# Ledger of designs, part 26: peptides against a protein of PDB entry 1EMU

Target 1, 132 residues: chain A of PDB entry 1EMU
Amino acid sequence: PPYLKWAESLHSLLDDQDGISLFRTFLKQEGCADLLDFWFACTGFRKLEPCDSNEEKRLKLARAIYRKYILDNNGIVSRQTKPATKSFIKGCIMKQLIDPAMFDQAQTEIQATMEENTYPSFLKSDIYLEYT

## One batch from the design tools (peptide; aimed at target 1 D15 I20 A41 F45)

Design b2_p21_2_s2 (made by RFdiffusion4, then SolubleMPNN; from b2_p21_2, 10 letters changed)
Fold by OpenDDE base, seed 5:
Structure b2_p21_2_s2 (fold): chain B 132 residues (1-132), chain A 21 residues (1-21)
Amino acid sequence: as target 1 above (132 residues)
Amino acid sequence: SAALEATSEEVIEELLEEEES
């Protein structure tokens, strides 16, 4: 069953609607749902190919991601991303150089945080165990 | 996966709505 795959790989967990839902619920209870939301935001952002028709949209989205997750010094994402990474993102925003990969490093760092902390904890949580 | 793609899209749309509000 899918829940067994969830225990084998975070990627497998995030490829499953039920897995995403349960994991997000768990993260909300832990006060760190922003980790997952940011991760998905980065994924969605990267999929938007640069073109004349969506330039404004991409810039707005990049600014939204930046302001919500990176600029908020009290946020879990900001605390779990390196200063150089945040500085790079800020630079992209200020220069309006909105490359699809501009959040990749931040996403990698947040993914590592989840892999090392919240994901293992989720697999030991009542939410997951009761689902099995 | 479809779930991953759909979730990403939902998050993006929510962020854009918040930005424009």
Scores: peptide ipSAE 0.742, ipTM 0.953, DockQ to the pose 0.914
OpenDDE base, seeds 1, 2, 3, 4: peptide ipSAE 0.741, 0.741, 0.740, 0.741; ipTM 0.953, 0.953, 0.953, 0.953; seeds 3, 4 fail the geometry check

Design b2_p21_2_s3 (made by RFdiffusion4, then SolubleMPNN; from b2_p21_2, 10 letters changed)
Fold by OpenDDE base, seed 1:
Structure b2_p21_2_s3 (fold): chain B 132 residues (1-132), chain A 21 residues (1-21)
Amino acid sequence: as target 1 above (132 residues)
Amino acid sequence: SEALERESERVIEELLKEEEE
């Protein structure tokens, strides 16, 4: 069953609609749902192909991601990303150099945070165990 | 996956909506 795959890989968990839902519920209880939303935002952003028609949209989205998750010093995403990573993102925003990969390092760091902390905790949570 | 793509799109749309407010 899918829940067994969730225990083998975070990627498998995030590839499943039910897995996403349960994991988000858990993260909300832990006060760190922004980790997941940021991760998905980065994934979606990278998928947007740069072109003349998408330029404004991509810039707006990049700014939105930056303001919501990176600029907020009290946010968990900001606390779990390295200063150099945040500075790079800020630079891209200020220079309006919106490369599809501009959030890759931040996403990697947030993924590592989930892999090391929230994901293992989820697998030991009542939410997951009751589902199994 | 379909779920991952759908969720990422949803999150993006919500972010853009917030920017318009």
Scores: peptide ipSAE 0.771, ipTM 0.956, DockQ to the pose 0.896
OpenDDE base, seeds 2, 3, 4, 5: peptide ipSAE 0.769, 0.768, 0.769, 0.770; ipTM 0.956, 0.956, 0.956, 0.956; seeds 2, 4 fail the geometry check

Design b2_p21_2_s4 (made by RFdiffusion4, then SolubleMPNN; from b2_p21_2, 11 letters changed)
Fold by OpenDDE base, seed 3:
Structure b2_p21_2_s4 (fold): chain B 132 residues (1-132), chain A 21 residues (1-21)
Amino acid sequence: as target 1 above (132 residues)
Amino acid sequence: SEALDATSEEVIEKLLEEEEK
């Protein structure tokens, strides 16, 4: 069953609608749902191809991601990303250099945070265990 | 996956909507 794959990798969990839903519920209880939302935001952003028709959209989206998750020092995403990573993103925003990969390092760091903490905790949670 | 793609799209759409406000 799919829940067994969820325990094998975080990516498998995030490839499943039920997995996403359960994990999000867990993260909300832990006060860290922003980790997941940011991860998906980065994924969605990277999928947007740079072109004339997407230029404004990509810039707006980059700004939105930056303001919501990176700029706020009290946010969990900001606390779990390295200063150099945040500075790089800020630089991209300020210079309007919106490369599809501009959030890759931040996404990697947030993914590592989830891999090391919230994902293992999820697999030990009542939510997951009762589902199995 | 479809779930990952759909969720990613929903998240960025939500962010863009908030940005326009």
Scores: peptide ipSAE 0.751, ipTM 0.953, DockQ to the pose 0.903
OpenDDE base, seeds 1, 2, 4, 5: peptide ipSAE 0.752, 0.753, 0.749, 0.751; ipTM 0.954, 0.954, 0.953, 0.953; seeds 1, 2, 4 fail the geometry check

Design b2_p21_3 (made by RFdiffusion4)
Pose (drawn by RFdiffusion4):
Structure b2_p21_3 (pose): chain A 132 residues (1-132), chain P 21 residues (1-21)
Amino acid sequence: as target 1 above (132 residues)
Amino acid sequence: SEDEKLISEAVQRGIDHTLSN
């Protein structure tokens, strides 16, 4: 059963659309869906190839992720990401040197944040328990 | 609006990549 696999690893949960949808509903109700959206945005950004034809799209995307999740140090993703990590990201944006992996460290920190609090809470939530 | 569109597209691609595994 897919719902049982979700309890075995966050990666199993985020590899199943039903799992993602349920988990995001939970996060939305807890006021922190940005954690998941950012996690997927980093993955999406990274898979874009660094070729000339993608250069403009990538720069706009990197800026968008930065502006929404990294810029104001008050949003949940910004609060859960380290200062040096955000500093590096800002540098990449300003220098326009955007490697595909530039958000990797921030993604890892956000991933750990979900594994540490919201993911376990989700597995004990009414939403999950009802679904199962 | 442009930022939201770009992030939505990146979130969807991230999801599609994850589901392809």

Design b2_p21_3_s1 (made by RFdiffusion4, then SolubleMPNN; from b2_p21_3, 10 letters changed)
Fold by OpenDDE base, seed 5:
Structure b2_p21_3_s1 (fold): chain B 132 residues (1-132), chain A 21 residues (1-21)
Amino acid sequence: as target 1 above (132 residues)
Amino acid sequence: SEDDELIEEAIKLGIEEALSR
């Protein structure tokens, strides 16, 4: 069943609708739903290919992600991303060089955080165990 | 806010991408 696959990899958890829902619920209880939201936001952002018609929107979105997750020093995403990574993102924003991959390193770092901390905890949570 | 709406849309797109794999 899917819940067994969730225990095998974070990837399996995040490509499953129920898995995403349960994991996000867990993260909300832990006060760190921003980790997952940021991760998906980065994926969504990367999916938007640059073109003349969406340049302004992409810039606005990049700025929004930056302001909400990177610039917020009290946020868990900011705390779990490296200074160099945050500086790079800031640079992209300031220069208005909005490459689809500009958040890739940050996404990788947040993914590692989830892999090492929240994902294992989720598998030990009442939410997951009661679902099984 | 506009920022929240943009992020929400991006999250939705990201989830859709993940689920499409």
Scores: peptide ipSAE 0.839, ipTM 0.974, DockQ to the pose 0.924
OpenDDE base, seeds 1, 2, 3, 4: peptide ipSAE 0.839, 0.838, 0.837, 0.838; ipTM 0.974, 0.973, 0.973, 0.973

Design b2_p21_3_s2 (made by RFdiffusion4, then SolubleMPNN; from b2_p21_3, 10 letters changed)
Fold by OpenDDE base, seed 1:
Structure b2_p21_3_s2 (fold): chain B 132 residues (1-132), chain A 21 residues (1-21)
Amino acid sequence: as target 1 above (132 residues)
Amino acid sequence: SEDDELIKEAIELGIKEQLSR
C-alpha cells in the first residue's frame, strides 16, 4: 500500500494526495505547517513560466511569498533558511528579477529541514501509525 | 488578502504539479 512507500522517502509521501494531507495535518499540530506550504508554493511558483501575460502576477506572487515566509523573522521558514539565501531572494524582489528558480535554494533548505526533523517524526506519529 | 490568495493558488498548483509526477 502507498503508506509503506511514504516511509521510504519524503517525495513518495508528497507524491500522494493522502500523504500530503496527513503530513500537513501533522505539521499543523507541530506548529510548522508553513514548511510544507512554502515548499509547495515554491513548486507552484516555478511552474509559472514567465510571459507577458503573467509578468505582473508572478511579481506579486513572488513578493507575497517573500513577505509571508522570508521576511517574517519569527516564522519557521525564515529561521530555517540561510541569511545568504534570504538576501538573494530579497535582491531578486528589489531588482524585480523574477526568475522561476529564484526560490529553489530556499525550497531545498526547507526540504532538508523537513527531511531531518518533521518527516522522521511524522513516521512515528499517531497520525501515520493509525493510518497504517 | 490578495497575498493569501496568490499563495493559496501557488500551493494548489504546486500540489497538482507534484501529484502529476
Scores: peptide ipSAE 0.852, ipTM 0.977, DockQ to the pose 0.924
OpenDDE base, seeds 2, 3, 4, 5: peptide ipSAE 0.851, 0.850, 0.850, 0.851; ipTM 0.977, 0.977, 0.977, 0.977

Design b2_p21_3_s3 (made by RFdiffusion4, then SolubleMPNN; from b2_p21_3, 9 letters changed; failed a check: near_copy:native)
Amino acid sequence: SEDDELIQEAIQLGIQEALSR

Design b2_p21_3_s4 (made by RFdiffusion4, then SolubleMPNN; from b2_p21_3, 10 letters changed)
Fold by OpenDDE base, seed 5:
Structure b2_p21_3_s4 (fold): chain B 132 residues (1-132), chain A 21 residues (1-21)
Amino acid sequence: as target 1 above (132 residues)
Amino acid sequence: SEDDELIKEAIELGIEEALSR
């Protein structure tokens, strides 16, 4: 069943609608739903290919992600991303060089955080165990 | 806010991408 696959990899958890829902619920209880939201936001951002018609929107979105997750020093995403990574993102924003991959390193770092901390905890949570 | 809506849309796109794999 899917819940067994969720225990095998974070990837399996995040490509499953129920898995995403349960994991996000868990993260909300832990006060760190921003980790997952940021991760998906980065994926969504990367999916938007640059073109003349969406340039302004992509810039606005990049700025929004930056302001909410990177610039917020009290946020868990900011705390779990490296200064150099945050500086790079800031540079992209300031220069208005909005490459689809500009958040890739940050996404990788947040993914590592989830892999090492929240994902294992989720598998030990009442939410997951009661679902099984 | 506009920022929140943009992020929400991006999250939805990201989830869609993940679920499509």
Scores: peptide ipSAE 0.841, ipTM 0.974, DockQ to the pose 0.924
OpenDDE base, seeds 1, 2, 3, 4: peptide ipSAE 0.841, 0.841, 0.839, 0.840; ipTM 0.974, 0.974, 0.974, 0.974

Design b2_p21_4 (made by RFdiffusion4; failed a check: the pose's geometry)
Pose (drawn by RFdiffusion4):
Structure b2_p21_4 (pose): chain A 132 residues (1-132), chain P 21 residues (1-21)
Amino acid sequence: as target 1 above (132 residues)
Amino acid sequence: SAATDAAAESVNETLLEEEDE
């Protein structure tokens, strides 16, 4: 059963669209869906190849991710990411040197944040328990 | 997987639309 696999690893949960949908509904109700959206945004950004034809799209996307999740140090993703990590990201944006992996460290920190609090809470939530 | 890729693509499309505004 897919719902049982979700309890075995966060990666199993985020590899199933039903799992993602349920987990995002839980996060939305807890006021922190940005954690998951950012996690997927980093993955999406990284998979774009660093070729000339993608340069403009990549820069715009890197700025968008930075503006929404990294810029104001008040949003949940910004609050859960380290200062040096955000500093590096800002540098990449301003220098326009955006490597595909530039958000990797921030993604890892957000991933640990979900594994540490919201992911375990989700597995004990009414939403999950009802679904199962 | 396909679900992860679709979710990532959808988030990125939404962010690009917001950046165009």

Design b2_p21_4_s1 (made by RFdiffusion4, then SolubleMPNN; from b2_p21_4, 10 letters changed)
Fold by OpenDDE base, seed 2:
Structure b2_p21_4_s1 (fold): chain B 132 residues (1-132), chain A 21 residues (1-21)
Amino acid sequence: as target 1 above (132 residues)
Amino acid sequence: SEAREKASEEVLEKLLEEEEK
C-alpha cells in the first residue's frame, strides 16, 4: 500500500494526495506547516515557463513567496534558510531577474530540514500510525 | 505526480490572492 512507500522516502510521501494531507496536518500541529507550503510553492514556481504573457504573474508570485516565507524573520522558513540564500532571492526580486530556478537553493535547504526532522517525526506520529 | 502538481497550484493560487489584498 502507498503508506509503506511513504516510509521509504519523503519523495513518495509528497507524490501522494493522502500523504500530503496527513503530513500537512502533522506539520500544522508542530507549528511548521510553512515548510511544506514553501516547498510546494517553489515546485510550482519552477514549472512556470517564462514568456511575455506571464512575466507579470511570475514577478508577482516571486514577490509573494519572498514576502511570506523569506522576508519574515520570525518564520520557520526564514530561520531554516541560510543568509546567503535569502540575500540571493532578495537580489533577484530587486533586480526583477526572475529565473525559474531562483528558489532552488532555498527549496533544497527546506527539504533538508524536513528530511532531518519533521519527516522522521511524522513516521512516528499517531497521525501516520493510526492511518496504517 | 498529479498530487504534487495540485498541491503546488493551490499554494500558488493562495499566494496570488494574498498579494492582491
Scores: peptide ipSAE 0.772, ipTM 0.958, DockQ to the pose 0.900
OpenDDE base, seeds 1, 3, 4, 5: peptide ipSAE 0.774, 0.770, 0.771, 0.772; ipTM 0.958, 0.957, 0.958, 0.958; seeds 1, 5 fail the geometry check

Design b2_p21_4_s2 (made by RFdiffusion4, then SolubleMPNN; from b2_p21_4, 10 letters changed)
Fold by OpenDDE base, seed 1:
Structure b2_p21_4_s2 (fold): chain B 132 residues (1-132), chain A 21 residues (1-21)
Amino acid sequence: as target 1 above (132 residues)
Amino acid sequence: SEAREKASEEVLEELLKEEEE
């Protein structure tokens, strides 16, 4: 069953609608749902191909992601990303150089945080165990 | 996956709404 695959990799968990829902519920209880939301934001942003018609939209999205997750010094995403990574993103925003991959390093760092902490904890949580 | 795509779109849409408010 899918829940067994979730225990094998975070990738499998995040490929499943039920898995995403349960994991997000868990993260909300832990006060760190922003980790997952940021991760999905980065994934979605990278898939938006640059063109003349969506330039403004992409810039707005990049700014929104930056302001909500990176600029907030009290946020868990900001605390779990390296200063150099945040500075790079800031530079992209200020220069309006909005490459689809501009959040890749930050996403990698947040993914590592989840892999090392929240994902293992989720697999030991009542939410996951009761589902199985 | 389709699940990831939907989740990503939902987050981005929410972000855009917040920027417009």
Scores: peptide ipSAE 0.773, ipTM 0.956, DockQ to the pose 0.894
OpenDDE base, seeds 2, 3, 4, 5: peptide ipSAE 0.772, 0.770, 0.771, 0.772; ipTM 0.957, 0.956, 0.956, 0.956

Design b2_p21_4_s3 (made by RFdiffusion4, then SolubleMPNN; from b2_p21_4, 10 letters changed)
Fold by OpenDDE base, seed 1:
Structure b2_p21_4_s3 (fold): chain B 132 residues (1-132), chain A 21 residues (1-21)
Amino acid sequence: as target 1 above (132 residues)
Amino acid sequence: SEARERASEEVLEKLLKEEEE
């Protein structure tokens, strides 16, 4: 069953609608749902191909992601990303150089945070265990 | 994954709405 695959990898968990829902519920209880939302934001942003018609939209999205998750020093995403990574993103925003991959390093760091802490905790949580 | 794609789009849409407010 799918819930067994979720225990094998975070990737499998995040590919399943029920898995995403349960994991997000868990993260909300832990006060760190922004980790998952940021991860999905980065994934979605990277898929937007640059073109003349969506340049403004992509810039707005990049700014929104930056302001909500990176610029907020009290946020969990900001605390779990390295200063050099945040500085690079800031530079991209200020220069309006909006490459699809500009959040890749930050996403990697947040993914590592989830892999090392929240994901293992989720698998030991009542939410997951009661689902199984 | 359709689920992953849907989740990503939902987050981005919410972000855009917040920027416009």
Scores: peptide ipSAE 0.777, ipTM 0.958, DockQ to the pose 0.896
OpenDDE base, seeds 2, 3, 4, 5: peptide ipSAE 0.776, 0.773, 0.774, 0.775; ipTM 0.958, 0.958, 0.958, 0.958

Design b2_p21_4_s4 (made by RFdiffusion4, then SolubleMPNN; from b2_p21_4, 7 letters changed)
Fold by OpenDDE base, seed 1:
Structure b2_p21_4_s4 (fold): chain B 132 residues (1-132), chain A 21 residues (1-21)
Amino acid sequence: as target 1 above (132 residues)
Amino acid sequence: SAARDKASEEVLEELLEEEEE
């Protein structure tokens, strides 16, 4: 069953609708749902290929991601990303150089945070165990 | 996956709405 694959890798968990829902519920209870939302934001942003017709949209999205997750010094995403990574993102925003991969390093760092802490905790949670 | 794509789109749409408010 799918829930067994969730325990094998975070990637498998995040490829499943039920897995995403349960994991997000767990993260909300832990006060760190922003980790997952940021991860998905980065994934979605990278998929938007730059062109003349979506330039403004991509810039708005980049600014929104930056303001919500990176700029907020009290946010969990900001606390779990390196200063150099945040500075790079800020630079891209200020220069309006919006490369599809501009959030890749930040996403990697947040993914590592989930892998090391929240993902293992989820697999031990009542939410996951009751589902199995 | 379809689930991942949908989740990503939903987050981005919410972000855009918040940015425009």
Scores: peptide ipSAE 0.772, ipTM 0.954, DockQ to the pose 0.917
OpenDDE base, seeds 2, 3, 4, 5: peptide ipSAE 0.771, 0.769, 0.770, 0.770; ipTM 0.955, 0.954, 0.954, 0.954; seed 2 fails the geometry check

Design b2_p21_5 (made by RFdiffusion4; failed a check: the pose's geometry)
Pose (drawn by RFdiffusion4):
Structure b2_p21_5 (pose): chain A 132 residues (1-132), chain P 21 residues (1-21)
Amino acid sequence: as target 1 above (132 residues)
Amino acid sequence: SSSARDSEAERVVETLLEEED
């Protein structure tokens, strides 16, 4: 059963659309869906190839991710990401040197944040328990 | 599936680009 696999690893949960949907509903109710949206945004950004034809799109996207999740140090993703990590990201944006992996470290930190609090809480939540 | 994860990542990226426009 897919719902049982979700309890075995966060990667199993985020590899199933039903799992993503349920988990995101939980995070939305807890006021922190940005954690998951950012996690997927980093993955999406990284998969874009660094060729000339994608340069403009990638710069716009890197800026968008930075402005929404990294810029103001008050949002949940910004609060859960390290200062040096955000400093590096800001440098990449300003220098316009955006490697596909530039958000990797921030993604890892956000991933650990979900594994440490919201993911376990989700597995004990009414939403999950009802679904199962 | 990996395809579900990739489709979700693509959806989030498109939403961010639409908001940026």

Design b2_p21_5_s1 (made by RFdiffusion4, then SolubleMPNN; from b2_p21_5, 11 letters changed; failed a check: the pose's geometry)
Amino acid sequence: SAADREAESEKVIEELLKEEE

Design b2_p21_5_s2 (made by RFdiffusion4, then SolubleMPNN; from b2_p21_5, 13 letters changed; failed a check: the pose's geometry)
Amino acid sequence: SAADREAASQAVIEELLKEEE

Design b2_p21_5_s3 (made by RFdiffusion4, then SolubleMPNN; from b2_p21_5, 10 letters changed; failed a check: the pose's geometry)
Amino acid sequence: SMEAREKTSEEVIEKLLEEEE

Design b2_p21_5_s4 (made by RFdiffusion4, then SolubleMPNN; from b2_p21_5, 10 letters changed; failed a check: the pose's geometry)
Amino acid sequence: SAEAREKASEEVIEKLLEEEE

Design b2_p21_6 (made by RFdiffusion4)
Pose (drawn by RFdiffusion4):
Structure b2_p21_6 (pose): chain A 132 residues (1-132), chain P 21 residues (1-21)
Amino acid sequence: as target 1 above (132 residues)
Amino acid sequence: SAAMDAEAEKVNDTLLEEEDE
């Protein structure tokens, strides 16, 4: 059963659309869906190839992710990402040197944040328990 | 996987729409 696999690893949960939908509903109710959206945004950004034809799109996307999740140090993703990590990201944006992996470290930190609090809470939540 | 890729694409499209505003 897919719902049982979700309890075995966060990666299993985020590899199933039903799991993602349920987990995002939980996070939305807890006021922190940005954690998951950012996690997927980093993955989406990284898969874009660094060719000339994608340059403009990638810069705009890197800025968008930075503006929404990294810029103001008050949002949940910004609060859960390290200062040096955000500093590096800002440097990449300003220099316009955006490597596909530029958000990897921030993604890892956000991933650990979900594994540490919201992911375990989700597995013990009414939403999950009802679904199962 | 397909589900992860589709979710990532959806989030990025939403962010690009917001940046173009």

Design b2_p21_6_s1 (made by RFdiffusion4, then SolubleMPNN; from b2_p21_6, 12 letters changed)
Fold by OpenDDE base, seed 1:
Structure b2_p21_6_s1 (fold): chain B 132 residues (1-132), chain A 21 residues (1-21)
Amino acid sequence: as target 1 above (132 residues)
Amino acid sequence: SEALEQASEEVLEELLKEEEE
């Protein structure tokens, strides 16, 4: 069953609608749902190919991601990303140099955070165990 | 996967909505 694959990798968990729902519920209870939302935002943003018709949209999205997750010094995402990474993103925003990969390093760091603690904790949680 | 793609799009749409408000 799919829930067994969820225990093998975080990616398998995030490839499943039920897995995403349960994991997000768990993260909300732990006060760190922003980790997952930011990860999804980065994934979606990278998939948007730059063109003349979506330039404004991409810039707005980049600004929104930056303001909500990176700029907030008290946020879990900001606390779990390196200063150099945040500075690079800020630079991209200020220069309006919006490369599809501009959030890649931040996403990597947030993914590592989830891999190291929240994901393992989820697999030991009542939410996951009751589902199995 | 479709689930991952859909989740990503939903997050982005919400972000855009909040940015415009």
Scores: peptide ipSAE 0.736, ipTM 0.951, DockQ to the pose 0.923
OpenDDE base, seeds 2, 3, 4, 5: peptide ipSAE 0.733, 0.731, 0.734, 0.732; ipTM 0.950, 0.950, 0.950, 0.950

Design b2_p21_6_s2 (made by RFdiffusion4, then SolubleMPNN; from b2_p21_6, 13 letters changed)
Fold by OpenDDE base, seed 3:
Structure b2_p21_6_s2 (fold): chain B 132 residues (1-132), chain A 21 residues (1-21)
Amino acid sequence: as target 1 above (132 residues)
Amino acid sequence: SEALEKTSEEIIEKLLKEEEE
């Protein structure tokens, strides 16, 4: 069953709608749903290929991601990303150099945070255990 | 996966809407 795959890898969990839903519910209870939302935002952003028709959209999206998750020093995403990573993103925004990979390092760091903390906790949570 | 793609799109759409506000 899918829930067994969820325990094998975070990626498997995030490839399943039910998995995403349950994990997000758990994260909300822990006050850290932004970790997941940011991760998905980065994934979606990277998929937007640079082209004339996407230029404005990509810039707006990059700014939105930056402002919502990176700029706020009190946010969990900001707290779980390295200063150099945040500085790089800021630089990209300010220079309007919006490379599809500009959030990759931040996404990696947030993924690591989830892998090391919230994901294992989720697998031990009542939400997951009751689902199984 | 389809779930991952849909979720990503939803998040992006929400962010873009917020940016326009």
Scores: peptide ipSAE 0.738, ipTM 0.953, DockQ to the pose 0.922
OpenDDE base, seeds 1, 2, 4, 5: peptide ipSAE 0.738, 0.737, 0.737, 0.738; ipTM 0.953, 0.953, 0.953, 0.953; seeds 1, 5 fail the geometry check

Design b2_p21_6_s3 (made by RFdiffusion4, then SolubleMPNN; from b2_p21_6, 11 letters changed)
Fold by OpenDDE base, seed 1:
Structure b2_p21_6_s3 (fold): chain B 132 residues (1-132), chain A 21 residues (1-21)
Amino acid sequence: as target 1 above (132 residues)
Amino acid sequence: SKALDEASEEVIEKLLEEEEK
């Protein structure tokens, strides 16, 4: 069953609708759902290829991601991203240089946080174990 | 995957809605 694959990799968990739902529920209870939401935001942002028709949308989205997750010094995403990474993102926003990959480093750092802490804890949680 | 794509799109749409408020 799919839940066995979830224990093999975080990506397997995030490729499954039920997996996403359960993991997000767990993260919310732990007060760190923003980690996953930011990760998905970065993924979605990178998929938007630059073109004339979506330039404004991409800029607005980049600003939204920056303001919600990076600029908030009290947020878990901000606390789990390196100052240089946040500074780079800020620079992109200020210069309006909105490259599809501008959040890649931040996403990598947040993914590492989940891999090292919340993902392993999820696999030991009542939420996951009761599902199995 | 389809699930990942839909989850990403959902988050993006919510972010854009919040930005416009």
Scores: peptide ipSAE 0.745, ipTM 0.954, DockQ to the pose 0.905
OpenDDE base, seeds 2, 3, 4, 5: peptide ipSAE 0.744, 0.744, 0.745, 0.744; ipTM 0.954, 0.954, 0.954, 0.954; seeds 2, 3, 5 fail the geometry check

Design b2_p21_6_s4 (made by RFdiffusion4, then SolubleMPNN; from b2_p21_6, 11 letters changed)
Fold by OpenDDE base, seed 1:
Structure b2_p21_6_s4 (fold): chain B 132 residues (1-132), chain A 21 residues (1-21)
Amino acid sequence: as target 1 above (132 residues)
Amino acid sequence: SSALDKISEEVIEELLEEEEK
């Protein structure tokens, strides 16, 4: 069953509707759902290829991601991203240089946080174990 | 489209809606 794959790979968990739902519920209880939401935001952003028709959309989206997750110094995402990474993103926003990969480093750092802490804890949680 | 793709798109749309408010 799919839940067995979830224990082998975070990506397997995040590619499954039920897995995402359970993991997000767990993260919300732990007060760190923003980690996952930011991760998905970065993924969605990178998939938007630059073109004339979506330039404004991409800029607005980049600003939204920055303001919601990076600029908030009290947020879990901000606390789990390096100052240099946040500074780079700020620079991109200020210069309006919106490369599809501008959030890649931040996403990597947040993914590492989940891999090292919340993902292992999820696999030991009542939420996951009761599902199995 | 995978679940991951769908959720990513939904998150993006929600962020854009919040930005416009």
Scores: peptide ipSAE 0.603, ipTM 0.928, DockQ to the pose 0.795
OpenDDE base, seeds 2, 3, 4, 5: peptide ipSAE 0.608, 0.605, 0.604, 0.600; ipTM 0.929, 0.928, 0.928, 0.927; seeds 2, 3, 4, 5 fail the geometry check

